Peptides against a protein of PDB entry 6IDX. Designs and how they scored, part 175

Target 1, 380 residues: chain A of PDB entry 6IDX
Amino acid sequence: KELAKLSADVTFATEFINMDGIIVLTRLVESGTKLLSHYSEMLAFTLTAFLELMDHGIVSWDMVSITFIKQIAGYVSQPMVDVSILQRSLAILESMVLNSQSLYQKIAEEITVGQLISHLQVSNQEIQTYAIALINALFLKAPEDKRQDMANAFAQKHLRSIILNHVIRGNRPIKTEMAHQLYVLQVLTFNLLEERMMTKMDPNDQAQRDIIFELRRIAFDAESDPSNAPGSGTEKRKAMYTKDYKMLGFTNHINPAMDFTQTPPGMLALDNMLYLAKVHQDTYIRIVLENSSREDKHECPFGRSAIELTKMLCEILQVGELPNEGRNDYHPMFFTHDRAFEELFGICIQLLNKTWKEMRATAEDFNKVMQVVREQITRA

## One batch from the design tools (peptide; made by RFdiffusion4, then SolubleMPNN)

Design b2_p19_4_s4 (from b2_p19_4, 12 letters changed)
Fold by OpenDDE base, seed 5:
Structure b2_p19_4_s4 (fold): chain B 380 residues (1-380), chain A 19 residues (1-19)
Amino acid sequence: as target 1 above (380 residues)
Amino acid sequence: MMERRFKIRKKRMEEVAKE
């Protein structure tokens, strides 16, 4: 107990470390000997002292043995561990993962995200916080292939649901550290959009061109009386599509694929448009047709707006940037939807369309509208 | 414990922001 208290002092820590004090603490954990009277209390203080000493950054985390790692991971994976030991074990694992890639590899073999999710289903917010912190550490340090797997897996959907129900909708105020960990999880998840954000459309890829054609079909063919079958002429058909792509608000009416060659937002904008068209079809059709029927030059160009809005959202969400250690701002919507970015896009494109109407904007006002929309999104 | 860790991270950020 006294050691745990003193270990927070840098002068004491330096002297204790010079006396190989950390080695003694690690050996106590490694022994796993539960036969001592008050073992749980002693272990909790030992883990506290160890963590406080290591947090001074004097000793490398790589000094820990595989036996130590297995013991700490064991405390996290066992169902009937003392709450005080569990909390400290989660914090130690987080620190090990963050500070050493070699320790990450070893820890990732010993624990699963599913085991960590179980520690979110508790009333103790400190345990919940360290569980999310460890998940975030594992996510951050994972290879790119494993990060994508972590994001797509049932575990991630389940994780979001558990966080929503047990943390965000919990009866307790969210503390600053929990808010930070929720922010980190949000950033790490949105960073998976970076690949699509930086993927240029290939104008020669027929599958990608078919998506643009599907956007046209959903907007215009769903309401067209079957009697207006486009006449058989290939040229008339091309001219008709050019008109439709103009009505959709693409910048390049002849070849809309060219609008998606700019990165950012690249293909991510097309993904958002397709999601809106398929999942929120009524909203999509309404936005497109309300603007396509206007002859007053106050039409909001949907295609251009969708691309620039996607880019803006990537900037606001800082897609591709590492989590900032001082930030704690997170979007609750991130935890309410599996496709949170696309849903956010769907809300923001409606806001943009509304703002465009309210401003009585023309194509020349486009940048001004986008600035107003940015301010509205960042204040919400 | 947790408050101290947050304070440590905050200090590290302030140091990095000064470089």
Scores: peptide ipSAE 0.142, ipTM 0.797, DockQ to the pose 0.245; fails the geometry check
Fold by OpenDDE base, seed 3:
Structure b2_p19_4_s4 (fold): chain B 380 residues (1-380), chain A 19 residues (1-19)
Amino acid sequence: as target 1 above (380 residues)
Amino acid sequence: MMERRFKIRKKRMEEVAKE
């Protein structure tokens, strides 16, 4: 107990480390010897002292043995562990993952996200916070292929549901540290959109062009079979498509694919538009047709608006940015839906369309409308 | 105790994220 308290002092820590004191503490953990009186209390203080000493950054985390890692991972994976040991074990694993890629690999083999989810289903917000912090560390240090797998896994859907039910909708106010970990999880998850945000549309890719044709079909020809290949159209049919793309509010009415060559938001804007058109078809059709019937210059250009809104949402949500120390703001909707970004887009595009009407905007007011919408989204 | 450790880990996370 006294050692754990003194280990927070840099002078004491330096002297203790120089005496190989950390090695003694690691060996105590590695031994796993439960025969000592007050073992749980002694172990909790040992882990505290170890963590406080390592937090000075004097000793590399790579000094720990595989046996030590397995013992700490064992305290997290076992169902009946003392709360004090569990808290410290989660904190140690988080620190190991953050400070060493080699330790990350070893820990990722010993612990699953599923095991960490069980530590979210408790009333102790400190345990919940350390569990999310460890999940975030694993997500941050995962290679891109594994990160995508973690995001697509049933574990993430279940994780979001449990966070929503046990943390966000919990009977206790969310502390600053928990809010920060929720923010970090949000940022790390939205960073998976970066690839699509930075992907330019290829105007020669037929599959990408077919998505634009599908947007047109859903808006104007909802009863038409998609099997009618657009390639056989007469000059009159090409002229009709140009009119349809104008009504859809694309900037380039002749070749809408050119509107998606700018990055950001690149293909991510097209993904959002397609999601809206397929999942919220009535909302999509309503927005498009309401603006397509206007000849008064007060039409809201859906295509342009969708692109610029997607870009703005990426900026607001910090897509491609690393989580920072000073932020603790998260969007609760992120935990309510699997396709939270696309759903947020669907809400925000309706807000944009409403704001456009309320302002009686024209194409010249576009940037002013976007600024008002940004303020509305950031205050919500 | 816990708050101090969170601040230290938070700083390390930012340092490691900037590398």
Scores: peptide ipSAE 0.135, ipTM 0.785, DockQ to the pose 0.787; fails the geometry check
Fold by OpenDDE base, seed 1:
Structure b2_p19_4_s4 (fold): chain B 380 residues (1-380), chain A 19 residues (1-19)
Amino acid sequence: as target 1 above (380 residues)
Amino acid sequence: MMERRFKIRKKRMEEVAKE
């Protein structure tokens, strides 16, 4: 107990470390000997002292043995562990994962996200916070190929549901550290959009062109069977498509594919448009047709607006950036939907369209409208 | 414990961001 308290002092920590004190603490954990009276309390203080000593950054985390890692991971995976031991074990694992790639690899073999989800279904917000922090650490340190797998896993949908129900909609106020961990999880989830955000459309890719054709079809040919492949359209059909692409509000109404060659937002903007058109078809059709029938120069260019809005959302969400330790702003919406970014886009594009009308904007006012919309999104 | 660890992490990130 006194050691745990003194370990917070850097002078004491330095001297204790010089005496190989950390090695003694690690060996106590490695032994796993439950034979001592008050073992749980002693172990909790041992883990506290260890963590406080290591947090000074004097000793490398790589000094720990595989046996130590397995013991700590064991305390997190076992159903009947003392709350005090569990809290410290989660905190130690988080620190190990964050500070060492070698330790990450070993811990990722011993612990599953599913085991950590069980620690979210408790009333103790500190345990919940350390569980999310460890999930975030594992997500952050995962190789790029494994990040997508972690995100696509049924565990991620389940994780969002559990966080929503047990943390966000819980009966307790969310503390600053929990809010930070929710923010981190949100940022790490949205960083998966970076690939699509940086993917340029190939104007020669027929499959990508077919998506643009599908956007046109959904907007203007609502009764036409999708099986009518756009056969080699006569010049009249090409002229019709050019008119339709103008009504859709593409900047390049002759070749809309060119609007998606700029990165960011690249193909991510097209993904958002397609999602809106398929999942929120009535909203999509309403936005497009309401602006396509206007002859008063107050038409909101949907295609251009969707691209610039996607870019703006990427900037606001800092897609591709590392989480900031000082931020704690998270959106509950990101835990309510599997496709939270696309749903956010769908809300924001309606807001943009409304704001455009309220301002009686023209194409010259485009940047002004986008600034107003940015302020509205960042205040919500 | 948690609040102190948060302060430590924040300090480390601020140091790394200054390099």
Scores: peptide ipSAE 0.137, ipTM 0.791, DockQ to the pose 0.360; fails the geometry check
Fold by OpenDDE base, seed 2:
Structure b2_p19_4_s4 (fold): chain B 380 residues (1-380), chain A 19 residues (1-19)
Amino acid sequence: as target 1 above (380 residues)
Amino acid sequence: MMERRFKIRKKRMEEVAKE
């Protein structure tokens, strides 16, 4: 107990480390000797002292033995462990994962995300926080091939549901550290959008062009009497599509695929448009048709707006950036929807369309509208 | 413990971000 308290002092820590004190603490954990009276209390203080000493950054985390790692992982994976030991063990594992790639590999073999989810189903917010922190650490340090698998595991309705029900909607106020870990989880998940954000459309890819055509079909052909089937003339068909792509608000009316060659937002904008068109079809059709039927120069160009909004959302969410240690702002919607980014886009595109109308904007006001929308999104 | 650990982690990440 006194050692754990003193270990917070850098002077004491330096002297204790110089006397191989950390090695003694690690051996106490490795020995697993339950024979001592008050073993659990002594172990909890040992782990506290170990953490406090290691937190000075004087000693490399790579000094720990495989036996030590297995003991700590054992305390997290076993169902009947003292809460004080569990909390410290989670914190040790987080620190090990964050500070050593070699330790990450060993820990990832010993612990599953499923085991960590079980520690979210408790009333102790500190345990919950360290469990999420360890999940975040594992996610951050995962190689690219495993990162998608972890993301899919996080996309598993189960983890999100557990976080939503036991953390966000819990009977306790969310502490700053928990809010930070939720923010980190959000950032790491949105960073998976980076690939799509940086993927250029290939104008020659027929499958990608078919998606643009599907956007047109959903907007215009769903309400068109089949009698207005475009006559067999290839030229009339091309001219019709050019008109439709203009009404959709694409910048390039002849070849809308060119609008998706800019990265960011690349193909991510097309993904958002397609999601809106399929999942929120009525909203999509309304937005497109309200603007396509106007001849007063107050048309909101949907295609251009959707692209620029996607880019703006990526900027606001800092897609591709590492989590900031000082931030704790997270969106609860992230935990309520599997496709939270696309849902956010769907809300924001409606806000944009509303703001455009309220401002009585023209194409010349486009940047002003986008600035107002940015301010609205960032204040919400 | 937790608040102190957060401050320590923040400091370390700020140091790593400067390298």
Scores: peptide ipSAE 0.137, ipTM 0.788, DockQ to the pose 0.428; fails the geometry check

Design b2_p19_5_s1 (from b2_p19_5, 15 letters changed)
Fold by OpenDDE base, seed 5:
Structure b2_p19_5_s1 (fold): chain B 380 residues (1-380), chain A 19 residues (1-19)
Amino acid sequence: as target 1 above (380 residues)
Amino acid sequence: MEGQIKLLKERFRKAVSSE
C-alpha cells in the first residue's frame, strides 16, 4: 500500500526502478502464487505500484514478459477476480496496447472483445470505463484488416445496446473519463467511413453507374409499370436520363458519376443517397419530386446537396482524425442505431431541404444555405 | 435556433425509436 502511494512520486519511482524494483513487482505477478493469506490485497497494490511506476515513462512497456501478459489477461478473462484486481488489470492491458504494437499482438491473442463486453454489464463505472478504454485501444492499434472485423463487432447491436443500456442510460452520472472513452469509441467508429469517403467513383464502373440509375428509378419510375418504358431510341433515352439527372440535382447531368470523383466525400455520398432511397423511400421521393416539379428556380439540387452535406458531416464528425485527449463530447444517438451516420444524413438532408425553402434560396445561395445548415447541425 | 437543434436530436431519437 505504501509502495503504491510512493510509486506516484517520480523521485521515488526513479530510485526504485534503479534498484530493479519494477522487476521484483513483475516477478510477483508472474509467479501467480496464491499462497499468501492476503494475496488479493497484495496483488492489487502490486498492480497499482506497477502502473504508477510505468506511467513515469522511465521503463519501456516492452520489458514485460509473456508470462506477465498472460497473468494480467487471465485476471480479465476469469469470472471470479476481485474488482480491484480486474480494474487494474484492464488499465495495464490498455497501457500495454497503447504503448507497444508487439504487446498489442500478444494481448489480442489472449483476450476477446466479447470478454470485455461482459465487464460493461456491471454497476461499477470505473470497470466499465477501463473496459471501453481497452476496447478503444485494441481498435486503435488494430491493423487495417482486423479493424473492419472489430468494427463489425462494434456494429453488432450487442455492444452498442450494452453501452446504451448499462452506461449511457445508467442510473449514475457519467464521469468525465467515461465520457472521453465514449467520445473515443465514437471517433473510431466514424473513422471506418474514411475508406468510402476517400474512394473515388469510377465513371466506367457499370455497377456504380447502376446505383445512380437506381436512384433515378426509385425517384421517377417507382409508380410507373416497368413495362411502359418508352421504347424510344437510345438518343431519346439518353436525353431523358439527362433530364432526370438534372431533376435529381446532379451537377453533371450527362454523367452524374463525375460528381462522385471528388474526395472527400467520394462514394460515401452515394452510399448515403442509396440508403435514403431504400430505407426512407417516401422521404427520398418526396424531396426529389418536390424539387423536380418546381419551375421557379427555387429547386433544391438534391444530388449536389447530398454530396456537400456528406462532406460537411464528415468535417463536423472529424472523419479520419484521431481522437483528441481531453475531449468528452459524445452523441448518445450514435449508439442507438447501426447506420447512425446514414440516419443522421437522412435527417440533415430534410433539414437542408426545409432551410432551402424557408430561405427561398436559388442555386446562387447554395453556400449560404449550407452555412446555415452547418450552424444548425453544430448547435444540435 | 436552439429549438430547431432540440428538434434534430428529438427527430433522430424518434427516427431511431420508430425502427
Scores: peptide ipSAE 0.000, ipTM 0.350, DockQ to the pose 0.019
Fold by OpenDDE base, seed 2:
Structure b2_p19_5_s1 (fold): chain B 380 residues (1-380), chain A 19 residues (1-19)
Amino acid sequence: as target 1 above (380 residues)
Amino acid sequence: MEGQIKLLKERFRKAVSSE
């Protein structure tokens, strides 16, 4: 107990570390010797002292043994552990993951996100916070392949549901620390969009061109069987498609694929458009047809608007940026849906279309409309 | 302003709850 208090002092910590004090503490954890009276209390203070000593940055986290890691991971993976030990064990694992890639690899083998989710189903918000913090650390330090797998896994749906039901919709006010961890998780989730945001469309890729053609088909040919592949399009068909792409509001009416060569938002804009067209087909068709049927110069160019809106949303959400330690602003809505970004896009494109009408905008007002829409989104 | 924000959040909640 006194050691744990004194370990917060840098002078004491330096002297204690110079006396191999950390090695003694790690051996106490490694031994697992339950024979001592008050073992749980002693262990909790040992782990506290260990954390406080390591936080001075004097000793590398890589000094810890695999036996130590397994003991700490064991305290997190076992269902019946003292809350004080569990809290400190989660914090130690977080620090290990953040400070050492080698420790990350070992911890990722010993602990699953599923085991950490169980610690979210408790009434202790501090345990919940440390569990999310460790999930965030694992997610941040994961290789890109594993990060995407973590994102796509049932574990994320379950994780989001558990966070929503047990943290966000809990009967307790969310503390600043928890709000920060929810913010971090949100940022890390949005960073999965970065690849698509930075992917340029290849105008020669037929599969990508077929997506643009599908957008046209959904808007204008609702009754036509997709089996009429555009392959042998006569000049008349090409001219017809150019008109349709103009009505869709693409900047390049001849080759709309060129509008998706700009990064950001690259292919992410096309993904959003396709999602809107397939999942919210009535909304998509309404927006396109309402603007395509206007004989006045007040048509809202859907294609251009969707691209610039996707870019704007990426900027607002800071896609590709690291979490800021000073921020605690999270959006509960992103925990409610798997395709929350695309759903946000679908709402914001309707807002844009409404704002365009209310402003009686023309193509010359495009940037002014986008600025007004930005202000509306950022205030929401 | 608060009303439009509430409307966007409420529309998002409704869109997500209707699936």
Scores: peptide ipSAE 0.005, ipTM 0.358, DockQ to the pose 0.018
Fold by OpenDDE base, seed 3:
Structure b2_p19_5_s1 (fold): chain B 380 residues (1-380), chain A 19 residues (1-19)
Amino acid sequence: as target 1 above (380 residues)
Amino acid sequence: MEGQIKLLKERFRKAVSSE
């Protein structure tokens, strides 16, 4: 206990480390020997002293043995561990992951996100906070391939559900530390959109062009009786598609693929449009047809609006930015749905269309409408 | 990176001071 308190002082820490004191603490953990009276209390103070000593940055985290890592990971993976030991073990693992890529690799082999989710189902908010902090550290330090796998996994859906039900909707006020970890998790989740946001459409990629054609098909052919198969004329088809892409509100109605070559938002805008068209088909068709039937210059260009709205949402959500310290502004809405970004897009595109009508906007008012919509989204 | 470590230190100090 006294050692743990004194270890917070840099002068004491320097002298203690010079006397190989940290090696003695690591060996106590590595031994795993529960034979001592008051072992749990002694171990909790040992882990406290170890963490305080390492916090001075005098010793590299890479000095720890694989046996030490396995013991600490064992305290997190075992169901019947003292809460004080569990809390300190989570904090040590978080520090290891954040400070060393080599330790991250070793820890990622010993611990699963599923094991950490079990620590979110407890009433202790401190344990929940350290569990989310370790998940965030693992997510941040994961290679790009593994990060995407973590995002797509059933574990991520389950994680969101558990956080929503046991943390956000819990019977206790959310402390600042927990709010910060929820903010970090949200930022890291939205950063998964960065790849798509920075992916340019290839106008020569047929699969990407087929998505644009599918948007046209859903908007204009879904109500057409299959009996009116439009006749064989290739030239009439090209002219028809150009008209349809103009009605869809693309800037380049001759080659809509060119509208998705700008990054941001790149292909992410097309993903949002396709999600809206498939999941909220009636809303999509209504928005497109209402604007396509107008000849009064008050038509809202859906394609252009969808692209610029996607870009605006990326800016508001700070996609691609690292989480900063002192922020705790998380949005509970993003824990309610798997495709929360695309659902937000679907709400905001309806708001944009409504605002466009209320303002009696024309194409010249486009930037002014977008400014009003930005203010509405950021106040909500 | 330095700041998440700082937050950990501050949280840990608060936890130890409350015990």
Scores: peptide ipSAE 0.021, ipTM 0.643, DockQ to the pose 0.707; fails the geometry check
Fold by OpenDDE base, seed 4:
Structure b2_p19_5_s1 (fold): chain B 380 residues (1-380), chain A 19 residues (1-19)
Amino acid sequence: as target 1 above (380 residues)
Amino acid sequence: MEGQIKLLKERFRKAVSSE
């Protein structure tokens, strides 16, 4: 107990470390010997002292043995561990993951996000906070493939449901520390969109062009009687498509693919449009047809609007940015759906379309409409 | 990264001080 308190002092820590004191502490953990009276209390103080000593940055985290890592991971994976030991073990694992990529690899082999989820289903908000903090650390340090896997696991209805029901909708006020961890998790989740946001459309990629064609098909051919198969020659078909792409509100009516060459938002805008068109088809068709039937220059250009809205949402959500210290602004809605970004896009594009009408906007007012929409989204 | 580590330290100290 005294050692744990004294270990917070850098002078004491330096001298204690110089005496190989940290090695003694690690060996106590490694031994796992429950033979001592008050072992749990002794272990809790040992882990406290260890963490406080390591926090001075005098000793590399890479000094810890695989046996030590396994013991600490064991305390997190075992259901009958003292809360004090569990809390310290989560904190140690988080520190190990954050400070060493080699330790991250070893820890990622010993623990799963699924095991950490069990610590979210408790009444102790501190344990919940440490569990999310460790998930965030693992997510931050994971290679891209593993991050996507973790996101897919997070997108699994179970983890989202648990965070939503046991943390966000819990009967307890969310403390600042938990709100920060939820913010961090949100930011790390949105950072998975960065690749698509920075992916330029290749105008020569037929598969990507087929998506744009599918957007046209869904908007204009879904209501056409199948009897009007466009048997008209290739040139009439190209001229027809140019008209359709104009009605869709693309800036480049001849080659809409060019509108997706700007990054951000690149292909992410096309993904959002396709999601809207497939998942919310009635909403998509309504937005497109309502504007395509207008001859009064008050048409809202859907294609342009969708691209600029996607970019705006990426800016608002700080896609590709690292989590900032002291921020605790998380959006509960992002924990309600696996495709939360695309759903947000679907809400915001309707808001944009409404705002455009209310303002009686023309193409010249586009930037003003976008500014008003930004203010509406950021105040919500 | 330094920031998360700092927050971790502060959080841990608060937790240990409350025990």
Scores: peptide ipSAE 0.025, ipTM 0.676, DockQ to the pose 0.814; fails the geometry check

